# Designs tried in a protein design run: peptides against a protein of PDB entry 3ZOQ. Part 99

Target 1, 223 residues: chain A of PDB entry 3ZOQ
Amino acid sequence: QLLQDSWWNQLKEEFEKPYYQELREMLKREYAEQTIYPDSRDIFNALHYTSYDDVKVVILGQDPYHGPGQAQGLSFSVKPGVKQPPSLKNIFLELQQDIGCSIPNHGSLVSWAKQGVLLLNTVLTVRRGQANSHKGKGWERLTDRIIDVLSERERPVIFILWGRHAQMKKERIDTSKHFIIESTHPSPFSARNGFFGSRPFSRANAYLEKMGEAPIDWCIKDL

## One batch from the design tools (peptide; made by RFdiffusion4, then SolubleMPNN)

Design b2_p19_3_s1 (from b2_p19_3, 13 letters changed)
Fold by OpenDDE base, seed 5:
Structure b2_p19_3_s1 (fold): chain B 223 residues (1-223), chain A 19 residues (1-19)
Amino acid sequence: as target 1 above (223 residues)
Amino acid sequence: SEEERLEKEAAEAEIETAK
């Protein structure tokens, strides 16, 4: 699936650059020789579901889940029928405590994406069972550009930055225009150190309302 | 334009597992 015109206009120059061509060639080899996640058609799902102009909120992840059937090209999200990973479970626990949403019976965050929540990983592919296996191969340069063009956008964006990895991107965000919500990562190893009680969902909606934007319906319906 | 469409298709083509 091709990128929407709004993203293509922002990113087309990147795709012509040597780094991306090298990345693409690497990925062709990887998908041919290894089990790579997500499915190649799902790599850009974050951009497919949320156009450049429609982005209201950005939630940054590191790289895709590396287990079978998990990754669907959206940060923290898993396909329906897949057991919710620990971090995602904690996200839903915070969601419940923050704004009273019930815990959904699945882990798909597509409903957020469709409302303007860009669920972007900084690295968009991974080898099965090998976390960060595609780190430093070129994705970060592209996703940095995604952050840059959003930062340059006049219409404000809310960046939700969980954990140190995501927070390292703050330097690329014009905080005179855009809002940042920070906490520790939802991982079981860090959630109790600040993620729980951070109330990112209500805070994001408060910013949206302040800007005259429609809030996100964060509650996820059962399938 | 048609040229832009072709460039987009080439750049964003699905990664083939057979290669």
Scores: peptide ipSAE 0.039, ipTM 0.651, DockQ to the pose 0.020
Fold by OpenDDE base, seed 2:
Structure b2_p19_3_s1 (fold): chain B 223 residues (1-223), chain A 19 residues (1-19)
Amino acid sequence: as target 1 above (223 residues)
Amino acid sequence: SEEERLEKEAAEAEIETAK
């Protein structure tokens, strides 16, 4: 599936650059020789579900889940039928404590994406069982550009930056226009150091209300 | 444009497929 026109207009120049061509060639080899996640058709799902103009909130992840059937091209999200990873469980725990949502019986965040939550990983592919295996291969340059063009957008965006990796992108965000919600990562290793109680969902909706926009329905219904 | 469409398709073609 092709990118929506709004994203294509923002990113088309990147796809012609040498770094992206090299990335693409690398990925072709990787997908041919290794088990790579997500499915190649799902790499850009975040952009497919949420157009450039429709972005209200950005949630940055690092790279896709590296287990079978998990990654669906959306940060922190897993396909239905897949056990919720620890970080995602903590996200739902915070969601419940923040705004009272029930814990869904699946881990798909597609409903967020469809409402304007860009679930973007900084690296969009990974080898099976090898976390961060595609770090430094070119994805970061593309996803930096995604952040840049959103930062340049006049209509404000809310960036939710969990953990140091995501927070490194703060320098790319024009805080005169856009809002940043920061905390520690939802990982079990860090969640108790600030993620729990950070209330990113209600805070995001508060910003949306200030901007006169419809809030996100963060509650996820069971499948 | 048609040219842009073709470039878009090429850029977003399946990763495992050849150019």
Scores: peptide ipSAE 0.033, ipTM 0.582, DockQ to the pose 0.020
Fold by OpenDDE base, seed 4:
Structure b2_p19_3_s1 (fold): chain B 223 residues (1-223), chain A 19 residues (1-19)
Amino acid sequence: as target 1 above (223 residues)
Amino acid sequence: SEEERLEKEAAEAEIETAK
């Protein structure tokens, strides 16, 4: 897929590396022989919706939802008409308690992405019904580079790191320049251990305002 | 880690319940 110019300038060297070529060949086979999510045209949706220069906030996920019609190429987001997964429901519950937003009748986070919230999974594809099936195949190296180039950016970024997996990326982030918001994962198994009440949305906006930037309108309109 | 295990299980459960 073609990327926006700003991302291409940051990542073009990665696409020329052997690891990515091997990943690409693997993906060609996978999409041909298996049901892979998201749709191949949606793999880089996070980068399509949010340019390198426009990133204000990063929310890290692990890998895409592996059920039919769910994955949208954006972390935690599901296509309209798809039942909201439990973690996403908890995200909206926290959103409501944090800043008073109504719970939307859909699970699409595209409106966040369009405002500069990079909804990035560390692994960008998955086999149907097989979580982590594309782990360790090369995506992590690319997405690590995405984190790196954002960390190297002069203009500060806010990284929202829910759960241990996301928090392991903290070592790649220049915390002298960028802001980190950490809590437990929104999963029902962990949300009550710190995610609820963490108020990541108001905290993110507080940082944005401190930097003189426009806050994110986190409230999502019904479709 | 325990958290990773639980999150993985939750993710799997999410898909199953969404079916």
Scores: peptide ipSAE 0.035, ipTM 0.664, DockQ to the pose 0.668
Fold by OpenDDE base, seed 3:
Structure b2_p19_3_s1 (fold): chain B 223 residues (1-223), chain A 19 residues (1-19)
Amino acid sequence: as target 1 above (223 residues)
Amino acid sequence: SEEERLEKEAAEAEIETAK
């Protein structure tokens, strides 16, 4: 996959490092021998849709959905026609309560990505039916670098960190320049402990407006 | 902490509900 120039300039050194070469070799074997998600062409969709310079907001996920046809290379997002996973349903519920958006008839967050919302998982691949199967194989080092280069960027970024896993990345973010929105995870078993009512969407837009940037149109149209 | 426990449970539940 060829990354946009802006991301390539930020990450090219990582791709030459042994850890990434080992990761790539592992992935070659995995995709050849196992059913791996997302499609290999979609692994870097988050970076494809949102250039380094265009990033306004980052939403961190853990790893891709591991069911058929679900993952599309964007955190929390599912391809059109796919049933919305529970966490995504709760995201849309909070979206509705926060800023009045209707619940879309699909789960694709591509419209967010196109507006500068980097929907980044910390691990970018997974075996079918085996959550976290590619944990600790090298993705975390790359995605940590993605967070780092964004943190180093002069233009401020808003990081939305749902749950402990995402919040562990807070130490990598220069809070003197960047904004962080934290809450519990949108999972059904944590959403009522802080996610609901956290209003991350309006808060993100408030920060964007303070920075003199256009807000995100978080409302998603039906397909 | 209790919050960490809840997040752990949520993460496990997410795996279970996502399959």
Scores: peptide ipSAE 0.032, ipTM 0.660, DockQ to the pose 0.333

Design b2_p19_3_s2 (from b2_p19_3, 13 letters changed)
Fold by OpenDDE base, seed 2:
Structure b2_p19_3_s2 (fold): chain B 223 residues (1-223), chain A 19 residues (1-19)
Amino acid sequence: as target 1 above (223 residues)
Amino acid sequence: SLEDEQLAQAAQEEIAVAE
């Protein structure tokens, strides 16, 4: 896909590497033979909505939702009109408790992305009904590079790492200049063990203010 | 280790069940 210049400059070398070429060929086969999410044109939506230079916050997910019409290339986000998944519902509950936002009538986090919240999954595609089906196929190497180039950026970034999978990326983040917000995953299986009450949204904005940057308007308007 | 990853996967499975 065509990327913004800022991301292209950071990632162009990756796209020329054999691993990505193999990934691309795999994806061509997958999209041809099976139902794959998100739409191929939406795979890099996180990078499309949030340029390299405009990233303020990173929220890491695992892989896309695997149900029809759900995934839109942004971690935890679902297309308008789609029922909010349990983890997303919990995210909005924490948002409400943290900073008083109303629960939106949709699950699209595009408004966050447009403000500099990079909603990045570590794996960017999935087979319908088969969670984690594209794990270990090359996406992780690319998304690791995304984390790396952000870590190398002089302007600080806030990384929100929910759950152990995301927290495994801490070793790639220069904590001398970047901030990390950690908690358990918003999944119903883990949210009560630390996610609820973690207040990631107000904490992120507090860091942004310390950096002299505008805070994120985390509240999402109804559609 | 893999606990939260497994929990996240379980959450995705729950989504599939709900559909």
Scores: peptide ipSAE 0.061, ipTM 0.759, DockQ to the pose 0.395
Fold by OpenDDE base, seed 4:
Structure b2_p19_3_s2 (fold): chain B 223 residues (1-223), chain A 19 residues (1-19)
Amino acid sequence: as target 1 above (223 residues)
Amino acid sequence: SLEDEQLAQAAQEEIAVAE
């Protein structure tokens, strides 16, 4: 799949490695024989919407939503017209409490992506109805490299790490250059244990302002 | 992990509601 030049320059070597070729072959079989999400054209949407140089914030997810029509290649985001998943609802609740944004009538986070919020899952595909079905197949190595090349970038990045899975990536991030915002996951199972009240949106913007960069407009308009 | 299981359960429940 074609990537923007900025990402291609950072990742082109990965695509030539055996692990990725094996992943590619696996995906060809999976998409041919199973219902796989997101649409194959949307797998790299996070990289399409947010160039390497334009990344300001990274929000890490695990793997795509595995229900029909949900996943759009962006972590936590769902296509317009799709019911907001519980974790996303909690994200919007925190957004409202943090900086006063209204809760949108859809779940698309594309407006964040266009502003430099890289909405990256560690695994980029999933079988319908089978969470983590593509875990350990090669995506993690690629997405680790994405984190690595961002960590190596001179211009600072803000990493928002919700939950233990995302926080496991902290060791790959040069905290002498980059900023980390950590809390429990927005899932209903964990949100009340620290996510609510963590104010990740205002904190991210505070870091951006300290860096002399424009803040993110986190508020999402209705469609 | 426990978190993975919880997330998977939540996602599955959402699908069930949508169907």
Scores: peptide ipSAE 0.061, ipTM 0.768, DockQ to the pose 0.497
Fold by OpenDDE base, seed 1:
Structure b2_p19_3_s2 (fold): chain B 223 residues (1-223), chain A 19 residues (1-19)
Amino acid sequence: as target 1 above (223 residues)
Amino acid sequence: SLEDEQLAQAAQEEIAVAE
């Protein structure tokens, strides 16, 4: 699938670089020889749902879920009908406590993406059952560029950085222009150490309103 | 540190085991 014009204009130079060509060739082999997630057509769903110009909020994830039918190309999001992973359950718990949203009966965050929430993983593919199996293969360079071009954008962006992995990207963000919301990761191993009670959703909307933009409707309806 | 990355990875592994 081709990217939207707005993202293509920002990233076209990356796709011509050797690192990405090597990544592409690697992925062709991986998808042919292994079970890789998400579906190859869904790899860039985050960019498909949220154009460069429409980005209001960025939520960074690590890499896709590696179980069958889970990953849909959006960080933390799972396809409808899929059991909500522990981190996502905690995200919804915080959402409920933060702004009173009910916990949805599914785990799809597409409604956020359609409103300008870029749900970006730093690594965009994974082997079945092997977390971080595609770490260091080239995705990080591309997704770093995505962060860079957003940082360079005149219109401000809100970056939600859960955990140290995401927070390592702060150095790439112009904090004189953009806003950052940080906490521990929503993982069960870290959520009680700062994620719960961090109220990222109301805080993000507060920034959006300060910027004169429409807030995100974070509440997710049942399917 | 890589602590949160490791925790996130562990969480992903638990998902696979649980399903």
Scores: peptide ipSAE 0.056, ipTM 0.758, DockQ to the pose 0.411
Fold by OpenDDE base, seed 5:
Structure b2_p19_3_s2 (fold): chain B 223 residues (1-223), chain A 19 residues (1-19)
Amino acid sequence: as target 1 above (223 residues)
Amino acid sequence: SLEDEQLAQAAQEEIAVAE
């Protein structure tokens, strides 16, 4: 898949490595023999919507939703017309409590991505009905490199790390340059242990303004 | 961590049930 020039310059060496070629061959087989999400054309949507230079905020997820019509290549986001998953509902509840946004009638976070919020999963594909089915197949090495090249960027980035899986990436982030917002995961099983009340949206915007950058309009309009 | 992986799996299963 063709990436924007800014991302291609950062990642082109990875695509030439054996691990990625093996991953690509695996994916070809998987998409041919099974139902895989997201659509193959949507795998790199996070990088398509948000260029390397335009990244202001990173929100890390684990892997895509594994139900029909859900995943759109953006962490936590679902296509319009899809019922909002529990974690996403909690994200919108915190958004409302944090900065007063109304709950949207859809679950698409594309408006965030277009403003510089990189909605990145560490694993970018999944089999239907089988969470984490593509774990350990090579995606993590590529997405680690994405984190690395952002960490090496001079212009600061805000990393929002919900839950331990995302927080394990903290060691790859230069905290002398970049800002990290941490809390428990928005999942119903963990949200009451720290996610609710963490106010990641206002905190991110406060840091952006401190840096002299435009804040994110986190409020999502109805479709 | 194991706990985080379990939570992630549980969340995904809940999503599937809810849909």
Scores: peptide ipSAE 0.062, ipTM 0.771, DockQ to the pose 0.445

Design b2_p19_3_s3 (from b2_p19_3, 9 letters changed)
Fold by OpenDDE base, seed 4:
Structure b2_p19_3_s3 (fold): chain B 223 residues (1-223), chain A 19 residues (1-19)
Amino acid sequence: as target 1 above (223 residues)
Amino acid sequence: SLEDELEAQAKAEEIATAL
């Protein structure tokens, strides 16, 4: 099966639907004919690192980084050895100001994912150098379902929604049960308009503590 | 080349498995 059991039980029906089959066929052509990111084995890394039951926090991104070696199937995250993109740098700046973490010498957020931070892009693939090139091809329907099944989960989730694109998903989230942390996007174009000083990391941990759950260790060690 | 074809086939199988 494509996913681990906890996610498969939630999503298996989606993979049999026509929209996904069409997406799959499209992606097969794209990967064959174009340079597509991330590596095909990494497309579902967010779901591989963070099981359905283990999700504590969701951080939504739009689509993967479209440069060589960057995308690793986790929103905002880049593989070790890759220069930190501007938005990620700002995330680490806010992390430092929020809870005092040092800025790591790499951009991998895998340690967050392993602790229950689902780093989900709404679109899971992209052509090299062409942002949003796979927008509207079917990924959004699958990732909407991911949000839906998390929203339906009894155990509360914290959704961190940076920027308008992510915030548009708020309508799919049962806010009577789940917690939302919203701000402007960490992009240099918007970070000074509300992202900086929003303290999403301490706020997320505050919610976790209120729920009686262990907080996330947001600090990332150097590699 | 044959090597290119084998690599292409391996890639195709990887894609089919990953998607």
Scores: peptide ipSAE 0.023, ipTM 0.586, DockQ to the pose 0.021
Fold by OpenDDE base, seed 3:
Structure b2_p19_3_s3 (fold): chain B 223 residues (1-223), chain A 19 residues (1-19)
Amino acid sequence: as target 1 above (223 residues)
Amino acid sequence: SLEDELEAQAKAEEIATAL
């Protein structure tokens, strides 16, 4: 099966729907004819690292980084050895100011994912050098369903929504059960307008503690 | 070539398995 059991039980019906089959056929052509990121084996890494039941926090991104070797199937995350993109640098700056973490020497957020932080892009693939090239091709319907099944879950989830694109998903989140942390995007174009000082990491942990759950260790060790 | 066809097939199968 395509996904681990906990996610498969929630999403298996989506993969049989016409929209996904059309997306799949499109992606087969794209990967054959062009350079597409991430590696096909990494497309669902967010769901591989964080099971449906283990999700504590969701951080929504738009689409993968479109440069060589960058995308690893996790929102905002880059593979070790890759220069940290500007938005990620700002995330680490806020992390440092919020809870005192050191800036790591790499950009991999896998340690967050393994602790229950679902690092989900709304679009899961991109053409090399062409941001948003796979927008509106079907991924959004699948990722909307991911948000929906999390919203329907009884155990509360914390959604961190940076910027307008992520915040458009609020309508899908049952705020009677789940918590939302909102700010401007960590992008250099918007970070100074509210992202810096928003303290999403300590706020997320505060919610987790109120729920009687273990907090996230947001600090990332050097490799 | 046969090698090219096998490589293309392997890639196609990898993609098909991943999606």
Scores: peptide ipSAE 0.196, ipTM 0.737, DockQ to the pose 0.020
Fold by OpenDDE base, seed 1:
Structure b2_p19_3_s3 (fold): chain B 223 residues (1-223), chain A 19 residues (1-19)
Amino acid sequence: as target 1 above (223 residues)
Amino acid sequence: SLEDELEAQAKAEEIATAL
């Protein structure tokens, strides 16, 4: 099976649906004929690192980074040794200002994922050098289902929604159970319009504490 | 080329397993 049991039980029916089979066939061609990111083994890393039951926080991204060696299947995250993209740099700047974390010398957010931060892109693949090239091909239906099954979960989740694209998913979230943290996107084009000073990390931990949950250690150690 | 075809097949098999 593609996913560990907790996610598989929630999503297995999606993988049998025509839309996913069409997506699968498309991706087989894409990976064969073009350079696609992330590596095929890393496509579902967000679900591999964070089980359905362990999700505490969700951070939605759009699609993977489209440069060599960048994408690792986690929203906003880059493999160690890769230069931090501008949005990620701004995330770390806000992290520093929010809760005092030092800026790490790498861009891997795996430590967040392992603590229950689901770093989910709405689209899970991209062509090299072509942002949004796999938009509208089926990923959004699967990732919408991921949001849906989390919304249906009895144990509350915190959704961090940066920018309009992520915020469009609010309609799928039961706000009677779950918490939403919204701001502008960390992109250099929008960060100064609300992302900086939004303090999503301390706010998320405040909600976790209210729920009687362990907070996230957002600080990332150097490698 | 044959090499290109083999590479394409290998990639297709890899992604087929991953999806």
Scores: peptide ipSAE 0.203, ipTM 0.777, DockQ to the pose 0.024
Fold by OpenDDE base, seed 5:
Structure b2_p19_3_s3 (fold): chain B 223 residues (1-223), chain A 19 residues (1-19)
Amino acid sequence: as target 1 above (223 residues)
Amino acid sequence: SLEDELEAQAKAEEIATAL
């Protein structure tokens, strides 16, 4: 099976649906004929690192980075040795101002994922050099279902929604059970309009502590 | 070539397993 048991039990029916089979066939062709990111083995890394039951926080992205060696199947994250993209640099600046973490010498957010931060893009693949090239091909239906099954979970989740694209998913989240942290996007084009100073990391940990859960160690060690 | 065909098949199988 594609996913570990906790996610498979929630999503297995999706993989049998026509939309996903069509998506799968499209992706097989794309990976054969084009340079597609991330590596096919890394497409579901967000679900591999963070089980359904272990999700504490969700951070939504749009689609993967489209440059060589960047995407590793986690929203906003880049592989070690890769220059930090502008949005990620701003995330680390806010992290430093919010809770005092040093800026790491790499851009990998795997340590967050291992603690229960689901780093989910709404679209999970992209062509080299072509942002949003796989938009509207079926990924959004699967990732909407991921949001839905988390919303239906009784144990509360914290959703961090940066920018309008992520915030459009708010209607799928049961706010009677779950918490939402919203701000403008960390992009240089929008960060000064609300992202900086939004303190999403301390706010998320405050909610976790209120729920009796262990907070996230957001600080990232150098490699 | 045969080697190219085998490589193509291996890649296709890898993709099919990942999706």
Scores: peptide ipSAE 0.022, ipTM 0.575, DockQ to the pose 0.020

